Peptides against a protein of PDB entry 5VZU. Designs and how they scored, part 169

Target 1, 271 residues: chain A of PDB entry 5VZU
Amino acid sequence: GRTLEDIFHEHMQELILMKFIYTSQYDNCLTYRRIYLPPSRPDDLIKPGLFKGTYGSHGLEIVMLSFHGRRARGTKITGDPNIPAGQQTVEIDLRHRIQLPDLENQRNFNELSRIVLEVRERVRQEQQEGGHEAGEGRGRQGPRESQPSPAQPRAEAPSKGPDGTPGEDGGEPGDAVAAAEQPAQCGQGQPFVLPVGVSSRNEDYPRTCRMCFYGTGLIAGHGFTSPERTPGVFILFDEDRFGFVWLELKSFSLYSRVQATFRNADAPSPQ

## One batch from the design tools (peptide; made by RFdiffusion4, then SolubleMPNN)

Design b2_p24_4_s1 (from b2_p24_4, 15 letters changed)
Fold by OpenDDE base, seed 5:
Structure b2_p24_4_s1 (fold): chain B 271 residues (1-271), chain A 24 residues (1-24)
Amino acid sequence: as target 1 above (271 residues)
Amino acid sequence: SELQKLLEELQKKFEKSDLKGPEF
């Protein structure tokens, strides 16, 4: 009978062959786009840059991690048969921290699923509420036909007078300086384990994580068919490693910083 | 081309894979 290894080997060969066919079809029409490393900002959760993803059968995946205020993005630098280069493979909402349970309950996929789906529902509610405020403001500018009502000249009246009424002690409303939420101190790392039934191609993942956030991953069929965003968990391990749990796929992608230094990769300073 | 046919066959094979994710 075909071993599981034989099935995986055949599947990897087919993916490699597909990747080869795609690359070879474009060999005569290679468009080179310069990639700039995103500038680092003080408020960035970690240094932005290139990360190597470990997608077993797809081979070497390179993702650019960048920060956009309260959002982080993983942009594919390498395409695969499903997701082309330049797509946002992951989008992380840094407003929505996920608290992992204890190590025993972390093994329960249903518990992780519950936590993620509750956060997903909050994100949807916030998007609906913010959408309503933007909608009501635009409705009332019906085109007032500016009928050219004529230039009536009306008059002068000049006069009155001096009255000096007193200084109302305008009690300064104490600006409740919204205590800038101290950038959540990267708490002591918590023990981390993948839930039972989440596949990892590499069992060598960090067993301690710093922070977790709600995110969405991009999935698609071959040729970028039916692209959709699925819920997941962004896991910050350290300055050089993060993961993404694909909740619906029950899979885990590990990303490690590319330690290579690139000359002239910095974005041109905005003049 | 033969490569295009092979690509179409592979695409049809993978379209049947419920594996829409970056790992599959």
Scores: peptide ipSAE 0.018, ipTM 0.575, DockQ to the pose 0.620
Fold by OpenDDE base, seed 4:
Structure b2_p24_4_s1 (fold): chain B 271 residues (1-271), chain A 24 residues (1-24)
Amino acid sequence: as target 1 above (271 residues)
Amino acid sequence: SELQKLLEELQKKFEKSDLKGPEF
């Protein structure tokens, strides 16, 4: 029978051939768009910029990581047969931290799946609640017909006198135990391992992670057919490396910072 | 072109199997 390796090799050859056909068809009509690096902010989880990853069967992918308050985004710089350039390949909710279990329980895919799906449900509930607040706030601007209320005359209210004795109500200051916001401990790295049955193209991934967050990844058929968002885990390893676990695909993508310096890649200052 | 036909055949093949390409 065909080995999994034979099937993978044939599939990779077909994808390379598709990429060749696409590039050859558009050779006569290339549109170049300037890409600007996102500005770095002090509150950014890591420096924004370009990252290279091995993404599924498509090989080398380049994404731009950017921060948008409590959200991070990976934008495709390279297109593939499924997802064109400029699409948001990953969207990360930095409000929804994933707490990984101990290293033994991290090997259990079902445990990771449970944790991620529970966070996904919370995110859906928050979106529904926030959608209702935004909906109810718009409904009450009925057109207030500006009835011109007639100018009723200012009655001179009389100067009543001063004698309010100061009652010494010695209300004891209840010790509001300020729940010490545990300083966001610049997270001591926790041991990290992929769950059993999560595919990784490279077994040489970081075995320690700083933080994990809930996120969604964009999946689509060839030609960007039936695009949908699948749940996953963004894993921050260090300043230059992050991963994404595609939960439903049972796969892991590792992204590493592009160390190349780009001259004049900064966004124009907003005038 | 023959290349366009081949591309369409490959697309139809992968539309069924590959939401992101099989990570084997």
Scores: peptide ipSAE 0.021, ipTM 0.607, DockQ to the pose 0.601; fails the geometry check
Fold by OpenDDE base, seed 2:
Structure b2_p24_4_s1 (fold): chain B 271 residues (1-271), chain A 24 residues (1-24)
Amino acid sequence: as target 1 above (271 residues)
Amino acid sequence: SELQKLLEELQKKFEKSDLKGPEF
């Protein structure tokens, strides 16, 4: 029978062949686009720029990280057989911070799954509520001329019933103990470990993280078939490293800053 | 081309399992 190793080798050979066929079909019609680095803003979580990832069987991935107010985006610079270059491989919602549990509970995939799915439902609710407010505002029905509906009559009076003085029961305002947002210790990284059963190509990932956010990743079949967004966790390790946990895939992608200085890679200032 | 047919055959094989590459 085929071993799991035989199946893996055959699959890797087929992937290499697909990548070769796909690239060779375009060899006569290569469009070169100049890549500009995103402008850095003071409010950016980290400096935007190029990051290299190790991604599954596809090997080296290059992603451009950029910030858009309360959102971050990872744009594919390198395409793969599933997802072409220029696609948004990850979208991060910087409004929805994920608090990781203690190191023992971080090993539990079901706990991470619960936390991520709860945040996903909040994001869906906020999108539905914001969609309703935008929908109701357009319903300015023009003034229908009120035809004068006729004068139907006077019906009567009846009377008096009495004074019952309701007592002033002064219910003390229960102090809503504002759950003190524990000041996110911005300085010392939280201990970090991948959940059991989350695959990583490299066991040499940072064992401390600064913060985590809810995000979605793009997944697709070969040739960009059935593209969908899957929930995940963006993990900021430091200024030069981030990860993405793909929840449904049970995988982890590590991204490291490309330290190469590119001369004249800055976006032209908008004139 | 023969290469296009081979690509389409390979795509159909992987449509079932490889939404993001085989994470073995």
Scores: peptide ipSAE 0.019, ipTM 0.575, DockQ to the pose 0.509
Fold by OpenDDE base, seed 3:
Structure b2_p24_4_s1 (fold): chain B 271 residues (1-271), chain A 24 residues (1-24)
Amino acid sequence: as target 1 above (271 residues)
Amino acid sequence: SELQKLLEELQKKFEKSDLKGPEF
């Protein structure tokens, strides 16, 4: 029977050949677009910028990491036969932290799958609830019928009623000290290992992580057919390295910062 | 073209591969 290795080699040959064919179609008509680095904000989880990501059989791709409030995005700068350049390869929800289990239970893929799918259902519920509030407000501008009508007059009357006493009871305002969510202490890195059966390009990934978040990855067939979002885990290792576990694909992408400096890569100041 | 025939052959091979899963 074909080994997993034989299948992987055949698949890599097909991807290389597809990439060659797609590239050769553009030999006579290349469009160049300037890419600007995202501006850094003080509240960004790490400095935004260019990363080298591992994409299994595709090898290395260039991804731009950017921050958008409580969301992070990885955008492909290099494309492949499945996902073209300019697509958001990963979208991370920085509101939905994932707590990894201990190192022993991190080897269990089913435990990671359970944790991620529970967060996915919470995200789905929040999207449904927030969608209902936006819908109800617009409906009831019924037509202001301008009906004109008329006059009448009367004046009256009077009456009295009484005393009720001023009971002072000075209920002290219990200062509900909203427990300021202690800024999640940038705690000592948790020991990290990939689950059994998650494929990585190599075993040379950081064995400690700072924090994890829920996210979705973009997957598609060849030629960007039937694109969909699959659940995953964003893993922050350090200032220059993060990972993404593609849960359904059982794959791990390691992203490492591009250390090259680019001249004139800053976004033009808004005039 | 020769290239178009090669694309059609690759597409037919890919259509027969058990690896027809969407990729990242």
Scores: peptide ipSAE 0.283, ipTM 0.690, DockQ to the pose 0.373

Design b2_p24_4_s2 (from b2_p24_4, 14 letters changed)
Fold by OpenDDE base, seed 4:
Structure b2_p24_4_s2 (fold): chain B 271 residues (1-271), chain A 24 residues (1-24)
Amino acid sequence: as target 1 above (271 residues)
Amino acid sequence: SELQKLLEELNKKFEKSDLKSPEF
């Protein structure tokens, strides 16, 4: 029977052929949009920029990685038949670090699934609570009709005298053991392996990761039909490499920095 | 052209693909 690999290879060939046909049509009006590199910030987890990845059947993808406070985003620069260019292929919540187990337990897909789904539930709860605070704050601005309350005259309340003796209540300063927020140790690399049953196009992925975070990936049918966000794990390997584990798809995408220097790619300073 | 017919066939194939995956 056809292997899953044979099906992926055939599908990739078909997608490449479609891209070739589209680009070979001289009658196509192409619209070009200038892409700007995001400005680097000191607090960015790594330098923002262009990364090349390989999504399963779609071949080579270009993604822009950018940082937005405690969130990171991967924006598609290259479109595919499922997800058009300009979509946020991945959204990473840098508040929700994933702690990988030991290397033995990292082979267990069900353990990774448990960890990710627990974090997903926390993220949903925080979104509901933050939605309620934002909702309750807006509801209380009913128009206070400024009824002009009449100026009642200030009665001169009398000058009562001074003599309150200072009681020396020597309350011992309870040692608030400030739980030393262990400085987020610029994470010593931990051993990394894909769970059994997670597919990777290349077995040549980094075997050490710095940090992992909860994220969501965008999936859609052809023509961007029924788009949805699925849970996953963003894996920072180094300054130039990250991965994304698509939990529901049981797949892994590796991204590597585009080492090309682009002249005049910086965003114009906001005037 | 034959390439346009092939493109239309491939588009119709993929429009029927329930493959939501970036990998499928």
Scores: peptide ipSAE 0.092, ipTM 0.701, DockQ to the pose 0.691
Fold by OpenDDE base, seed 2:
Structure b2_p24_4_s2 (fold): chain B 271 residues (1-271), chain A 24 residues (1-24)
Amino acid sequence: as target 1 above (271 residues)
Amino acid sequence: SELQKLLEELNKKFEKSDLKSPEF
C-alpha cells in the first residue's frame, strides 16, 4: 500500500506542478504592484516590515507585518494555491496576551488548547457586548409628542410607622489582595517548546520567546475554497522573528525578517 | 492546453480534500 510518506511526496509533487502550471500560464501577463513598507510607530511591538515564513507544503512565503493600535496583521505578499496574495494570513489581538505554562506543561497540547480556547471565548464575549452597545444607541426614536392626557386628581392619606435604629455592624473590608501581576520581566525570555504533536517544518525554532498573543489565522482549500479563521498563538521570539501556532491544524509557522534594505520602500507620507 | 486540463483535474482533486493552507 502507499505509505503516508508516499502520499505526502505525491501531494508535494502535485502542488509544485500546479504552481508551475499557474506561473507558466501567466508568464506573459505579469502585473507588478509596488509594495510599501508600513510606517513604524513608537508603540509598535517590533518594527513592521517583510518577513519570510515557512508553511508546511508551500515552502517559502513572504508576509508583511503591520501594526494597527492593539492589533497586528500579517498580509500575504506571496500567494499560494490555497490563499491568494493580499489576504490577511494572521490577525493578532495584542490585548489578549497568552501566558505560556512552564516548559513541562508547554509539551501538553491540551493545555495550550485550553488556554487559547479560553481566550477565544473572552474575545467572543467582548465582541457580543460591544455589538449590543452599538445596537442600543441607534434605538433612540425621537420623542413622539404624546398629547397631554388629562390630570385626574385623587388624594389619600396617612400613616406613620416607627424609628427602627440602624445597627452599625462595621464589617471590615476584606483587603482583596490584588494579585500583583508580577511584571513579566520584559528582558528575560521564557523557555519555549512546541507541544507534542505540533508539526514544524524545521526543528530549528527559537527555544526562548518574549511574549505570546492570541490570534487567528486564515485557512482555505485550493483555489481559496471555504476560507475560515482558525485560532492560534502569535509568538514573539525577538525583533526579527515571530511564530504562529495553528491550533486546529497542529502546525507551526516560523517567520524571519527580510534583512534586505529597500531604498524608497517607505510609504509616502499622507499629505 | 493539456497543462490546463491537468490543472483543472488537480484543482478538482484538491477541492475534495480537507487539506488547508498552511499545513497542506
Scores: peptide ipSAE 0.117, ipTM 0.717, DockQ to the pose 0.717
Fold by OpenDDE base, seed 5:
Structure b2_p24_4_s2 (fold): chain B 271 residues (1-271), chain A 24 residues (1-24)
Amino acid sequence: as target 1 above (271 residues)
Amino acid sequence: SELQKLLEELNKKFEKSDLKSPEF
């Protein structure tokens, strides 16, 4: 019978062949799009830039990591048969930190699943609440038919005198701007292990993580069919490495910084 | 072309696979 290894080899060969066919269809009519490296900001969790990831049988992929306030984004620079170049392969919510359990409980996939799904539900609730406030404000501009209100006569304003009552300066209690939670100090890294049943391409992943965040990954069928977002965990290992646990897929992608320096890759200064 | 036919056959194979995963 075919071994699992034979099936994975066949599948990998088929994906490589598909990639070859797609690339060959360009018949030397290559369209080039300039890619700019995102500018680094002081509040960026790590330096933005190019990362190399391994997606199972798709092999080596390039992702651009960028920061957008409290969100991080992985954008595919290389496409695959499922997800074309320019798509957001991962979207990370930097407001929703995931606390991993101890190393023993990290082996339990169901515990990680529980933690992630609880955070997903909070994110969904926050999106619903914010959607209601935006919706109620637009409804009430029914066209008020401007019935011409008849000109009621200008009653003379009586000249009441100058009674100088001192205004009580009711100091409105300054809305205590909730102190922006200081970006959690990069404490001593937590021991990290993948749950049992999460597939990793290589067992050579960092065994210590700095922090984790809730995120969503983009999944689709071949030809970008039925694209959807699946819940996952962004694992920050260090300045040059992050991972993504695809919860529903039970898989783990490792991303490592591309150490190559590119001349003239900086975004043009805003004029 | 034969390659396009092969690509269609492969796409049709993978459309049936639950492998919506970027990892597979």
Scores: peptide ipSAE 0.113, ipTM 0.708, DockQ to the pose 0.677
Fold by OpenDDE base, seed 3:
Structure b2_p24_4_s2 (fold): chain B 271 residues (1-271), chain A 24 residues (1-24)
Amino acid sequence: as target 1 above (271 residues)
Amino acid sequence: SELQKLLEELNKKFEKSDLKSPEF
């Protein structure tokens, strides 16, 4: 019977042909843009830069990882027939950590789905609440009609304050030392396995991960039709490897750092 | 063009495939 690998290979050939047809439409109008590596910041989860990502039947694509405060972004440097170059293939919310279950429960796709969808709902609630606070502040500059109205009067009234001597009892405020949530020791990786029914290009992925975060992936039909964001899990393995589980697609992308060094690839210092 | 016809045939093949191409 056809293996999943045979199906992916045939499909990859068709996608390469489609990519060729699309690119041939631009033969007389090519624009070249210089790409700069994002500057590294001390608070970046890992060093930003170029990664090789696995995209199922598309094979390998080049993705730029960059950090934007509490968000990370993967931007396609290479495009395909679905998602063109320059699109944000993944957007990661570094505020919303995903806790993976034990290794047995990690094999359960429904358990991972439950965990991710609960976090997605929290993210949606926070966006609705934060949108409401920004809306109310702008409305109430009603015109200050400077009505001049009048001078009225002096009234005197007088009276008595009684003496009540409240007692001293100096109850020491017990400093509720808010137990600073010890930053969960980033040191010990947990065992990692893909859920049953999640497709990977190969089984050669790291079997230990440091941490996971909620994120969204960009999907579209051919020619970038009906683009939408689907829920997923960003998985940090190490300094040079991360993954993304595309929950609705039941697919896994492994990203590995491009080890090539580029001359004059650093962004110009802001003058 | 012949390439445009081929692209339309490929698109129709993917639309009919229960194998939702990884759209990502």
Scores: peptide ipSAE 0.265, ipTM 0.763, DockQ to the pose 0.397

Design b2_p24_4_s3 (from b2_p24_4, 13 letters changed)
Fold by OpenDDE base, seed 2:
Structure b2_p24_4_s3 (fold): chain B 271 residues (1-271), chain A 24 residues (1-24)
Amino acid sequence: as target 1 above (271 residues)
Amino acid sequence: DELEKLLKELEEKFNKSKLKGPEF
């Protein structure tokens, strides 16, 4: 019988072949697009720019990280057989911080899954509420002058029911001890470990993280078939490294800043 | 072409495997 290793090698050969063939189809029709680095803003979580990712079988990927107020985006600079270049591989909601548990509970995939799915549900609720406010605002059709329909008669005043005494039940205000969100010490990274059963191509990932956020990743079949957004966790390790946990895929992608300085890579100033 | 046939056969295999995204 084929070993799992034989199946993996054959599958890697098929993937490399697909990657070769889909690139070679365009050899006669290469459109070069100039890529500009996003402008950096003071409120950006880290400096925007090019990051080198390693996806398991897809090999080397280049993603542009950019910030858009309370959202971050990873845009594919390199395509793969599933997702073409220019697609938003990750979308991060910087309003929805994920607090990781202690290191022992971080090994539990079900705990991470619970936390992420709770945040996903909050994001859905906020989108539904904000959608209702935008919908009701258009319904002011102007006042049709409805004609004065006639005065139907005064039905009588029913009587004064009596003085029920105010019971002074002094319910003590239970001090809702607002669990003081311990100010996440902005300087010391939290210990970080991948949950058991989350695959990583490299076991050499940072063992401390600064911040985590809710996000969604784009997945598709080959040829960009049935594209969908799946829930995940954006993990900021440092100024030059971030990760993404693909929750449904039980996989981890590590991204490292491209340290190459490009001359004239800055976007032209808006005139 | 032979290459287009090979592509289609590969696409059909991979679409059946539900290999979506970075998971290999």
Scores: peptide ipSAE 0.022, ipTM 0.592, DockQ to the pose 0.669
Fold by OpenDDE base, seed 4:
Structure b2_p24_4_s3 (fold): chain B 271 residues (1-271), chain A 24 residues (1-24)
Amino acid sequence: as target 1 above (271 residues)
Amino acid sequence: DELEKLLKELEEKFNKSKLKGPEF
């Protein structure tokens, strides 16, 4: 039988050859685009920036993580044979937190699948409802031809007088104890393990995570054929590491911050 | 021969592959 090493070697040769074919098809026409680091905001879940990921067979990927209010985005800086550079490889909904079960139940792929698919359905419902509100609001601006109704004269209605007495009604302010939603202690990591049957190139992933969110990953065929969004889980491990579980692919990608300092990588201030 | 076979298998994968390949 072929060894795992033989299969890996053949697959690596395949990927190198694919990259060679793709780069050769562009007839050495290299387009360089300046990349700016996204500005950091106080409300950003972590500092935005460049992350180095391993996507299964595709090898090393560079992704820009950026925050857009209640959304996070991973934008491909490096292309692969399926997904070109500049595509949003992951889109994270920071409104839809995923609560992982206990460590025993985290090993169950079907439990994770259930949780993610329930959140996916909620996201679809919210998109349909928000689409209806946006649709109904546009329909009613029929052009009201404002016929100029003539300026009827401003009759000076008179100034009368002063008196009404100060009724003392001393209604006791009921102490509505606003249950201060304790700010979810961002600090305590929960135990984390990949479900059985989720592949990871590196078994050396963090065994604790801070937060998980619903997200979608972009998948496509070679040459960016039939691109689609697949459901997944964004896992924040720490300030410098996040993961993405590709639910339908049963795969995990780990991303680590690129520690290189780039001079002049900040976007010019909008003048 | 082996390179042409690999090129043809790649061309077939290029045309047939709809998904980011699972880690096989």
Scores: peptide ipSAE 0.024, ipTM 0.580, DockQ to the pose 0.371
Fold by OpenDDE base, seed 1:
Structure b2_p24_4_s3 (fold): chain B 271 residues (1-271), chain A 24 residues (1-24)
Amino acid sequence: as target 1 above (271 residues)
Amino acid sequence: DELEKLLKELEEKFNKSKLKGPEF
């Protein structure tokens, strides 16, 4: 029978050949678009920029990480047969932190799945509630009553309304104990391990993570058919490394900062 | 000819291969 290794090698050869086909099918007619690095902001979780992903059998991907308020986005710089360049491969909700369990319980895929699905449900509820508030605010366009004609300036007199007395009633200030938001401890990185049955192309991933967030990944068939967003976990390891756990796919992608310095890669100053 | 045939067979296999997963 074919070994798993034979199947993997056959599949890797097929994918390398497919990449060669895709690069060759452009018949040397390449359209180049300049890509600018996103400007860094003080509130960015890490410096935005180019990251090299190791994405399963598909090999190397280049992703631009950028920050947009309470959202982070991974945008594909390199396309593949399923998802073209310029698509958002990952979208991260920085409002929805995921707390990983202890290292023993991190090995349990069902525990991670439970945590992620609970956060996904909260995100859906918040979207429904925010949709209702935006919907009710538009319904009160009351009828534009036709403003009647400019009736004349009757000059009527200055009636002296009376001196109503200053009732002193000294209602005691109820001490609203402001629940002190505990400063987000710059927590020492927690031990990190992938759940059993989550595959990683490389066992060489960071064994300590700084923070985790809820996110969604984009998946599609060939030619970008039936594109959908699946739930996942963004894992921040350090300033130069992050991961994404694709929950439904049971897979992990590691992304490492491209250390190459690019000349003239800064966005032009807004004129 | 043989390369184009192999390319087409690979494209057909690949089109039948699962939704883009990081593992596949």
Scores: peptide ipSAE 0.021, ipTM 0.569, DockQ to the pose 0.664
Fold by OpenDDE base, seed 5:
Structure b2_p24_4_s3 (fold): chain B 271 residues (1-271), chain A 24 residues (1-24)
Amino acid sequence: as target 1 above (271 residues)
Amino acid sequence: DELEKLLKELEEKFNKSKLKGPEF
């Protein structure tokens, strides 16, 4: 029978081989695609841009972080054997903040799992409710047989007179105080530790986080087989660092901003 | 049987995982 060690060894060999094939393909035929940095917006949680991610044995990956209203997106700039370049490796729901427990309870994976799964269920409910309103409006216009309604005669419009009393119904504009959702105050950093049994390549991760959000990560088999979204936690550490806890995978990925300044990387101004 | 099932589930999970093989 295959041991767990045999399985890990075979998958390691397969991963190395796939990486070798992908890298060797670059030597023979490079297709270049221009990448533009996303424009920064005032409401962006942090400056968008390129981040260097680590995925254990996948090694170094480049991800573009971008903001899309109440959503953030990590897009793979580098592919791996599972997930090709251009895929959304992480999607973050900035509406669904994760409140981490105290540092003692943060070590408990089951507590983090409970918190994340409760938020996942709320997100699922909100998606179902919003889907129902869009569905009912397609009333079955059955094929109304166009019976030729006979031409009823054009009755003359009587010229009713001009009685112009302007009823000044001063409907007070109800001040819909759009409660300006206070931009999520970057609260004092919370002490942060990975749960026991969450694998991280290095223990060199920030031990304080600013805020956490619910997110989903993309996972797939080799060759992008059976791609699915798995629940996780986006952890903002600072302006230049974020993490993602892959809940089901029990893994952590750290992302650090690429500090390199690229000339001519700005998106062309919309003319 | 149960161990082989667990090994297959772990294999599938590992195939989908960002943790592919030993962390060097």
Scores: peptide ipSAE 0.030, ipTM 0.586, DockQ to the pose 0.106; fails the geometry check

